Peptides against a protein of PDB entry 3J47. Designs and how they scored, part 130

Target 1, 121 residues: chain A of PDB entry 3J47
Amino acid sequence: IRLTNQLKSLKGLQSKLKDVVEYLDKVINKELPINHTILGKLQDVFNLLPNLGTPDDDEIDVENHDRINISNNLQKALTVKTNDELMVIYISNLVRSIIAFDDLIENKIQNKKIQEQRVKD
Target 2, 26 residues: chain B of PDB entry 3J47
Amino acid sequence: NAQYHLLVKQGDGLLTKLQKYGAAVR

## One batch from the design tools (peptide; made by RFdiffusion4, then SolubleMPNN)

Design b2_p28_8_s3 (from b2_p28_8, 20 letters changed)
Fold by OpenDDE base, seed 3:
Structure b2_p28_8_s3 (fold): chain B 121 residues (1-121), chain C 26 residues (1-26), chain A 28 residues (1-28)
Amino acid sequence: as target 1 above (121 residues)
Amino acid sequence: as target 2 above (26 residues)
Amino acid sequence: DELDKQLEELERNMQELLTKIREMVDSL
């Protein structure tokens, strides 16, 4: 029972991981726009992955060591790249928000000046 | 890393100033 | 007058942020 539930959970994780890869491929191919919610969930997965990939120093056969090192280096590189892309998006949205508020404030100041002039006339 | 954290901190500071200004205009 | 001064400070801080973003992009 416990082992069967773990296998079912692992198969569910594998299916979700495949769906994420298929989504990323569609985004790379510009078939779909970048969805911020999916990107945030992907970031959460990548933030959890470094904790899954600490090889406890138990004797992993030399052939698995090279594959694990390549996977860990690729995962680190992908994590850094994804973090940098999210960062650029965050800053761009922040700047856009600042510009929109600056324009709103300037419009309010102008409207106030016009109203004050109308009260003096 | 350090330049990024500085940039984020400056963005957050600007957002906070913007919020204060928007409250003063209301 | 104080509101206009705060607006100008905000604009200056926004321009400084844009400059730092540009420097970061140029460093990639």
Scores: peptide ipSAE 0.281, ipTM 0.842, DockQ to the pose 0.074
Fold by OpenDDE base, seed 4:
Structure b2_p28_8_s3 (fold): chain B 121 residues (1-121), chain C 26 residues (1-26), chain A 28 residues (1-28)
Amino acid sequence: as target 1 above (121 residues)
Amino acid sequence: as target 2 above (26 residues)
Amino acid sequence: DELDKQLEELERNMQELLTKIREMVDSL
């Protein structure tokens, strides 16, 4: 159970990170505008993550002590996962800021070249 | 944890370079 | 020319960061 829940959580995080990377690659390639819907889907996955740790109701026979330890380990795994996902959001925002600044710099370079050409004419 | 802190440090380093560039272009 | 070089360096640094993010995802 514990290893399976950690593995499911890790696979969910891995899939989401992969989706974020694919999205970032598409934004870098100018194929897609920054879609707030992907951030919304990120949040929806976050909201579904607490539910990924509900053992299917079919394992009713774990002693209350093991249930408390599983719940605490799940909550800790969810906290770590939430931290990792906030981290991915931070990195995504960082990359977005870098792209926006790159575009701003390119626009400034172009404007400066146009002004220098107008002064030479 | 360590790889993450390294990635964050590299991101912060890039932001700092970007800020310096933005200040030099003003 | 120097501004264009700084832009290219920024693009390279951004690509390196993306590569490291990808490596981190692949290590999960």
Scores: peptide ipSAE 0.317, ipTM 0.849, DockQ to the pose 0.060
Fold by OpenDDE base, seed 2:
Structure b2_p28_8_s3 (fold): chain B 121 residues (1-121), chain C 26 residues (1-26), chain A 28 residues (1-28)
Amino acid sequence: as target 1 above (121 residues)
Amino acid sequence: as target 2 above (26 residues)
Amino acid sequence: DELDKQLEELERNMQELLTKIREMVDSL
């Protein structure tokens, strides 16, 4: 019973992770707008994922090491890849915010020049 | 990692300057 | 004049940031 519930929870997590990847691919392809709430929840999930890369030095036999190390290296590589994707999204949003503010400043300068010209006429 | 943190810090610094400028132009 | 000078400084800082982003992408 306990093992069956853990397997069901793991399958549910795997399905949800697949949906997140598909969503991220659509966001990268500009098919969907970036949902900040989904990104925040994804970041929370990554922060709650136990750092599967600290080998606490407690004795587990050498023969299962290859499958567990491949899984941990894959999970670390996926974590790095997701952090890089989140970084690209963050920088893209920052650049967009800077451009939008530059346009706002230019509009204010133009409005000020028009007002100064109207006071001289 | 270190280059990323440096870039994020520079972006945040620029955003802070941008906010100060936007407040001065109001 | 002071506003235009601050805008030019901001534009320079934005271009420097974009250059650093490009260097990071090229280093991947």
Scores: peptide ipSAE 0.285, ipTM 0.845, DockQ to the pose 0.070
Fold by OpenDDE base, seed 1:
Structure b2_p28_8_s3 (fold): chain B 121 residues (1-121), chain C 26 residues (1-26), chain A 28 residues (1-28)
Amino acid sequence: as target 1 above (121 residues)
Amino acid sequence: as target 2 above (26 residues)
Amino acid sequence: DELDKQLEELERNMQELLTKIREMVDSL
């Protein structure tokens, strides 16, 4: 039961990570703006990560514990690594969106200045 | 974790400033 | 280490953009 729940949680995380990547790819392709809801979900995943690693101290057979602990530690380490990689991708896309918005503002200011000069002539 | 939250907060602060600037240029 | 380096570079780029945006706002 616990291993099945951990595997289900990992599959759920993997699915959410895939959805985040697909969303980030759409943002890179200028198909969608940065969604605050995805950032909130990532933060929620981070806040839940400390709880993914507490073995509740309730007596489950010591002899299977070492192989399950090594597998769980590896899965946890891979989950943390994947989360950090997605974090970097998210921040990179945020910066790209900020740059694109800055360029758009600058272009609007320049166009407004050119129009004001044409009205004075 | 803490450095990441700081970086995200800075990015959100920058985005908010850009939005205010874009509204003032309109 | 490479991930930390990419994060630091991204932070620097964000700070530079913040500075440029502030200068643009002050010039309006």
Scores: peptide ipSAE 0.320, ipTM 0.851, DockQ to the pose 0.034

Design b2_p28_8_s4 (from b2_p28_8, 21 letters changed)
Fold by OpenDDE base, seed 2:
Structure b2_p28_8_s4 (fold): chain B 121 residues (1-121), chain C 26 residues (1-26), chain A 28 residues (1-28)
Amino acid sequence: as target 1 above (121 residues)
Amino acid sequence: as target 2 above (26 residues)
Amino acid sequence: DELDKQLDELEKNMQEQLTLINQMVDSL
């Protein structure tokens, strides 16, 4: 039950992340108007990510197009990294649940053996 | 990507085995 | 006996996954 709920939650998160990516692609392609509320919430999620390399404010006159590409690449890298981290956490929780289940089974086997011995005495 | 999918598939396989085992102990 | 064997196999599979996870974490 608990593991199935965690897997369902992770699948739900994956689906939502996909929907966000599809939305962002449509906004980039000017197929949809920019929703400032959705972008603001996305920015808040990214700002809660640890500061992975603000390039120091050293004067690179990178044309506005290259800055947008760097920002998009950083955002993509951050999204991929966050997905990988969430996956590692999920798998770690899966493994912990397997260990706990193994211990529970061993305890049941031992309890059954003890009960069978008590019935023979 | 490929290693990720492999790891997820292995985790799902182990989860399925665990569920079968838990049903057999009951 | 068969239950203990299945348990040991599950534990082995879990250890293999832990090793794979650690390798992936070390690659990040």
Scores: peptide ipSAE 0.315, ipTM 0.851, DockQ to the pose 0.114
Fold by OpenDDE base, seed 4:
Structure b2_p28_8_s4 (fold): chain B 121 residues (1-121), chain C 26 residues (1-26), chain A 28 residues (1-28)
Amino acid sequence: as target 1 above (121 residues)
Amino acid sequence: as target 2 above (26 residues)
Amino acid sequence: DELDKQLDELEKNMQEQLTLINQMVDSL
């Protein structure tokens, strides 16, 4: 029962990660804005990942060593993938902020030129 | 990792310049 | 004039960084 629940949770996490990647691709393609709720949930999952790697001391039966190594490698791979996704989100937000500042700067330059022209007339 | 950290560092440097400029134009 | 020149240089640097970021995103 516990192993089936862990597999179901892992499948749920994998599905959520897939949805995040698909969302990131849409954000990169400028089709959708960044959803802060998805970002917050990814951060929460990442903060919980270190706690998911400690099996409670009560079920270390020796038959689990190969499954523990596969689970730890999968969890490490999921952690790396989550870090890469968070990284892409951060860069995408940085790029959007940069573009918004560029537009603001250009608008300020244009407004200054219009004011200087009005003072000369 | 290293190329990413370099890109993030360059982006942060640009943001800092933009912030200084935005403060000087006010 | 000097302030506008500094703005244009900042805008140029920002566009170059945007291009580098887009190349990195395309490589993912």
Scores: peptide ipSAE 0.341, ipTM 0.857, DockQ to the pose 0.063
Fold by OpenDDE base, seed 5:
Structure b2_p28_8_s4 (fold): chain B 121 residues (1-121), chain C 26 residues (1-26), chain A 28 residues (1-28)
Amino acid sequence: as target 1 above (121 residues)
Amino acid sequence: as target 2 above (26 residues)
Amino acid sequence: DELDKQLDELEKNMQEQLTLINQMVDSL
């Protein structure tokens, strides 16, 4: 049951990650804006995962160490995967900012050319 | 990881060029 | 004219990065 639930949660996360990738592709293609709701839901999933950095110092028998190590490896893999998704979103935002700045610069150049023409007339 | 860091580095390089250009147009 | 050339180069570099991002997304 617990392993099946972890596998189901992993599959659900994999599906959600695929949805985030598909969303990022649409963002890159300028078809959709960044959906903050996807990021929020992903963060919520991570906040529900036990922190990788607190081995509770409770003397729990050697058989639980393998289960904790598998859970920690899964959580680490999920953390890495979410970090990769956040990084892709960050790059997508950077690219959008670059495009917006290029358009702003072009508009400034055009406005300067129009002012120079008006001073010559 | 390595390809991603390379992409981020290239993005930062482009942002730096854009900032220099924006400063030259001011 | 030189500023317009620099803008065109920046736009080209941005398009190349977008292509690299898309390739990375396609590899996930």
Scores: peptide ipSAE 0.337, ipTM 0.852, DockQ to the pose 0.060
Fold by OpenDDE base, seed 3:
Structure b2_p28_8_s4 (fold): chain B 121 residues (1-121), chain C 26 residues (1-26), chain A 28 residues (1-28)
Amino acid sequence: as target 1 above (121 residues)
Amino acid sequence: as target 2 above (26 residues)
Amino acid sequence: DELDKQLDELEKNMQEQLTLINQMVDSL
């Protein structure tokens, strides 16, 4: 039961990761706006992920060294994957900010050229 | 991890360049 | 001219980052 739930959670995370990637590609392509609600829920899941690897303290029988190592490896793999997704989101936002500023700078340069032309006429 | 940190660092570098450019155009 | 060159460099770096992001995404 626990291993099946961990595999299901990992598969669920992998699917959500793919969905986030596809969403980010659409955001990069300006096809969709950033959904702050999806981002917030994803962040909440990520903030809870460190706790998803802690078995509730009520059944630590001292003999399962192998289960602790598997849980720690899964949690580490999930944390790495989580960090990678958060980075993709961060960089995508950064890239959009850069594009928006580039457009603003170009608009300012064009407006300045138009004003300089009007002063020469 | 290393590629991640490199990518973030490059992004921060771009943002810094953009900020300097925006300040020079103001 | 110098500003336009800096913008072009910024755009290039942004495109390189997008490419790296897409590569990481494809590796998941």
Scores: peptide ipSAE 0.342, ipTM 0.857, DockQ to the pose 0.060

## One batch from the design tools (peptide; made by RFdiffusion4, then SolubleMPNN)

Design b2_p29_1_s1 (from b2_p29_1, 19 letters changed)
Fold by OpenDDE base, seed 3:
Structure b2_p29_1_s1 (fold): chain B 121 residues (1-121), chain C 26 residues (1-26), chain A 29 residues (1-29)
Amino acid sequence: as target 1 above (121 residues)
Amino acid sequence: as target 2 above (26 residues)
Amino acid sequence: DELDKKLEEMNIILKKVHELLKQIEKLKQ
């Protein structure tokens, strides 16, 4: 039962990672705004991932140890991949904030030029 | 990994410059 | 003069943003 739940959680994580990549692609293409709910759910999955890797110290079956190590290595590789995706989201948000701030500065400059022209007339 | 951390560091440096610029425009 | 200096600083920031976006797109390929 526990191993089936871990495999289901890992498949769920892999599907979510694919959804995040597709979402990131749409965000880069400016087709969609950032969904904070998807990001929050992804962070929750990450906060749960260390807990999925804690062996509760109940019952030595030596034959499952190689499958657990392969699963942990795959889970670690998926964690690295998703960390990379989260950081691409972070940079994309940072860039959007920069562009929005640039537009705000340009608007202030234009407003100042209009005010200076009104004082000369 | 290393290229990505470099990209983040460049982004943070740009954000810091933008914040300084916004403070100078106020 | 001060406004023109501010505009130049903005253009430098925009160029860096564009370069960061290009690097992100290159990491996506």
Scores: peptide ipSAE 0.280, ipTM 0.837, DockQ to the pose 0.061
Fold by OpenDDE base, seed 1:
Structure b2_p29_1_s1 (fold): chain B 121 residues (1-121), chain C 26 residues (1-26), chain A 29 residues (1-29)
Amino acid sequence: as target 1 above (121 residues)
Amino acid sequence: as target 2 above (26 residues)
Amino acid sequence: DELDKKLEEMNIILKKVHELLKQIEKLKQ
């Protein structure tokens, strides 16, 4: 059930991403104006995806990896689309990175609290 | 444009605070 | 005490994340 829902969501995302690319090509070619509805759907997709750490960066030292991943995802975004769409993607990824780090910090705090409780018993 | 740049600037400011906090938790 | 201070700093960050999300939603209207 969970895997099937993930596959369905991924397939829906792939279809929407294709529609966005096709639309962007038309905007680049000045055939159509920027459609706010496609931008909104892209934003919704980018609200649902966990941070796209590209799987090819397994060689970059863990401390530089967080700054480089945000910058490289921004640079990779910057190379592919018009300024406004890239900027929405950048903000969405930034907000997600922030949430993921917040959850990581909370987990570290909770783990520390559990360890301190175990040392007092 | 201007509201968007303001939002990016606020996001970067929040990320910087989060990084400082993550470093203080290590 | 140090843990509680760290938790409070995290809550300040969460509030700012929420404010950013609210501003993003306002730009969609």
Scores: peptide ipSAE 0.232, ipTM 0.806, DockQ to the pose 0.063
Fold by OpenDDE base, seed 5:
Structure b2_p29_1_s1 (fold): chain B 121 residues (1-121), chain C 26 residues (1-26), chain A 29 residues (1-29)
Amino acid sequence: as target 1 above (121 residues)
Amino acid sequence: as target 2 above (26 residues)
Amino acid sequence: DELDKKLEEMNIILKKVHELLKQIEKLKQ
């Protein structure tokens, strides 16, 4: 039962990661804005993932140790992949914030030039 | 990983410069 | 003169933003 639940959670996580990648690609392509709520929920799922690999100390037969190690390695690989994806989102947001601030500065400079010209006339 | 952290650090450096510039334009 | 200096500083920031975007695009290849 626990292994099946871990596999189901991992498949669910893999599907969610794929959805986040697809969302990231749309965000990079400027097709959609970032949904911070999806990102936060994903991050929460991943912060819970290290806890999904802790066996509570109840009787796991030595034969399952290799499957647990493979599951933990896959889970770690998925966590790393997601961290990389979250980081790409963060940079994309940072770049957008920089561009928006540059546009705001340009608008302020233009407004100041217009005001100075009106005082000179 | 390392190239990505370098890119983040460069982005943060740009954001800091942009913030200083925005404060100087006020 | 002060406004022109501010515009020059903005252009320097924009050039660095473009360089970062180019580095991101290189990481997607």
Scores: peptide ipSAE 0.268, ipTM 0.832, DockQ to the pose 0.060
Fold by OpenDDE base, seed 2:
Structure b2_p29_1_s1 (fold): chain B 121 residues (1-121), chain C 26 residues (1-26), chain A 29 residues (1-29)
Amino acid sequence: as target 1 above (121 residues)
Amino acid sequence: as target 2 above (26 residues)
Amino acid sequence: DELDKKLEEMNIILKKVHELLKQIEKLKQ
């Protein structure tokens, strides 16, 4: 039961991670804005992940210990992968903000040039 | 990891430049 | 002169944004 729930949660996380990657690709391609709700749900999953990784029971048979180590290594690898994805989201937002500010600044410069021309006429 | 930290530092550097430029245009 | 200096500063920022985008694309490969 516990292992089946972990595997189901992992499959759910992997599916959500795929959705986040696909969403990131759409954000990079300027097709969609970042859904803060997906980001929040991902953060909530991460805040729940540290509770899946404490074996506080000193009676794990050697065969279960190898499976738990493989599960913990996979969970750590998935945590790193999702941190990398969250990072790509953050940078994509940063770049979008920078472009929007660049356009705003260019618009201000153009408006100032137009006003200076109108004062010379 | 290292490429990431470099990318974040470059992003922060751009944000700082953008803030300075936005203040100079006001 | 001051406006041209501001435009040059903007162009420097834009070039750096393009460099960051190129680095992001390199991390996707």
Scores: peptide ipSAE 0.284, ipTM 0.838, DockQ to the pose 0.061

Design b2_p29_1_s2 (from b2_p29_1, 20 letters changed)
Fold by OpenDDE base, seed 5:
Structure b2_p29_1_s2 (fold): chain B 121 residues (1-121), chain C 26 residues (1-26), chain A 29 residues (1-29)
Amino acid sequence: as target 1 above (121 residues)
Amino acid sequence: as target 2 above (26 residues)
Amino acid sequence: SELDEQLKQMEIILQNVHDLLEEIKKQKE
């Protein structure tokens, strides 16, 4: 189960990176629409993070942010807006992942407590 | 940007603590 | 006693999560 989840996460990350590259190519070509596909893939990645126990995706988001910031002033303004939206979603998903992991820990503690009580009986 | 980076750092710190806690519970 | 200590640590983490959420809310204001 854990290995399968890790593989799924990695595949998701690979797909995200590809989408980011495609978006950057469009930006270079003076096409600057908000890439909703990248946003969707980002959401998918973060939804998988709780299953891995830790979000290790910070480097990918930072790299994307840095690459996007190289655009001209008009492009930069549009890109900054997009990046800010992505950042908000990133933080929100990070918090969600932490909460989900905390709940998992609590469940494990409860299960352990129940088992210990059964042994004492 | 600076505020965002601060929030990210705080989140990472919390995540690290949570990981340690999870390891201790196992 | 060890389990109780673990529960206390969990409570601290939950408080930290709460604090982070409050900071996020502050940024939205």
Scores: peptide ipSAE 0.247, ipTM 0.811, DockQ to the pose 0.100
Fold by OpenDDE base, seed 2:
Structure b2_p29_1_s2 (fold): chain B 121 residues (1-121), chain C 26 residues (1-26), chain A 29 residues (1-29)
Amino acid sequence: as target 1 above (121 residues)
Amino acid sequence: as target 2 above (26 residues)
Amino acid sequence: SELDEQLKQMEIILQNVHDLLEEIKKQKE
């Protein structure tokens, strides 16, 4: 039941992210103006994600390099709020961060299951 | 324009990965 | 307990994304 609900939530998130990308495409095509409220809320979403740019995460060097680049690109995108290209990069990085966060949650779930199995044995 | 389309394609790729992850969690 | 907290954080993120979508809809009207 809990896992099914999580999956449903992730599917919802995926659909929402797609809609955000479509919005950004319209902004890039000058079909819609930049909405500062949307940008602010996107920043809030990012701030709730695990800090992927912290060097202290002992995770494998390759993933760390991508995460550092994500953090740097995000900072640049936030500095130049009117740059549509940077906004696309920001959204792409946000999606990556969400995936990484989901993977982290799944890893913790698995670790918990392993621990429970060890106690039963 | 070409760079923009590339970025959009990358975003779509990430969405696909998210879908695969959701399927794996189920 | 830590996993539960992460799930709660994910729920908050989803709510924020929902709010963003509502704002996008408003801009399309």
Scores: peptide ipSAE 0.222, ipTM 0.791, DockQ to the pose 0.066
Fold by OpenDDE base, seed 1:
Structure b2_p29_1_s2 (fold): chain B 121 residues (1-121), chain C 26 residues (1-26), chain A 29 residues (1-29)
Amino acid sequence: as target 1 above (121 residues)
Amino acid sequence: as target 2 above (26 residues)
Amino acid sequence: SELDEQLKQMEIILQNVHDLLEEIKKQKE
């Protein structure tokens, strides 16, 4: 059940990302105005995706690099206001990544403490 | 732009610190 | 003692994350 839900969420995200790309292409082509609803959906997608990569971290290369390039391209293509929103999204993702890494470190520390306690007992 | 760059820099600095901490915990 | 120092470092990082989040929130306002 949980794995299936995760897969479903991932598929949903993929679909939403595709929709965003298509929308952005239309905006670039001046076929459609900037739609706040689509930007909101994009924000929702990014909120659901743990973006664990900073754009500058080469080691977290492949998946994050594409996202960063997409975000940067979106920023260039959109209005100043949209650019600001994308910047906020970027920073939010960065912070989420840092929090996730911090939680990982904490979990590791806790596991180490548990093992040390077991050895002492 | 300047505010964004400042925030990015702060985030990168925090990430670096976190990485160092992670290495020390290993 | 080493573990205690690591915990302190983690607390500092968490505070920095919190501060960054607050700054992001401020920029959204």
Scores: peptide ipSAE 0.260, ipTM 0.816, DockQ to the pose 0.075; fails the geometry check
Fold by OpenDDE base, seed 3:
Structure b2_p29_1_s2 (fold): chain B 121 residues (1-121), chain C 26 residues (1-26), chain A 29 residues (1-29)
Amino acid sequence: as target 1 above (121 residues)
Amino acid sequence: as target 2 above (26 residues)
Amino acid sequence: SELDEQLKQMEIILQNVHDLLEEIKKQKE
């Protein structure tokens, strides 16, 4: 169940990150303004992310802190009037999403290695 | 500017990690 | 294999972000 949820979240995040990158490319090329709707969708992706890490209290606090920071940054991004400032905030949130995704991938790889070792034993 | 440079550095670090993970899964 | 594909896609996204950041830097110079 947990692994399935993580995979689903990763797939969702991956899709949104792709959309964000494509949009940012258009903004850099001055083809389109930054769309606040994309930031909202990014927030939705973050909300769909499973709890990353072990159920240790320290990890819960870090995760909550990261969620709060992401939400605050998204809110700030939505209030920014300049396209460049919005883009910087958006990229920052994107990087945070990628970090979270990387952690999920690492956890999955580790779990897979543990499972393979158990099968060999 | 400082935030931008930090973001670039973080992205590069993540790319390196992803490459390592890809190699480990192969 | 599915995980590997996800990793590859993430790498592409990171590269795109890096390229965007480099372009912003060039515009400020």
Scores: peptide ipSAE 0.254, ipTM 0.811, DockQ to the pose 0.193; fails the geometry check

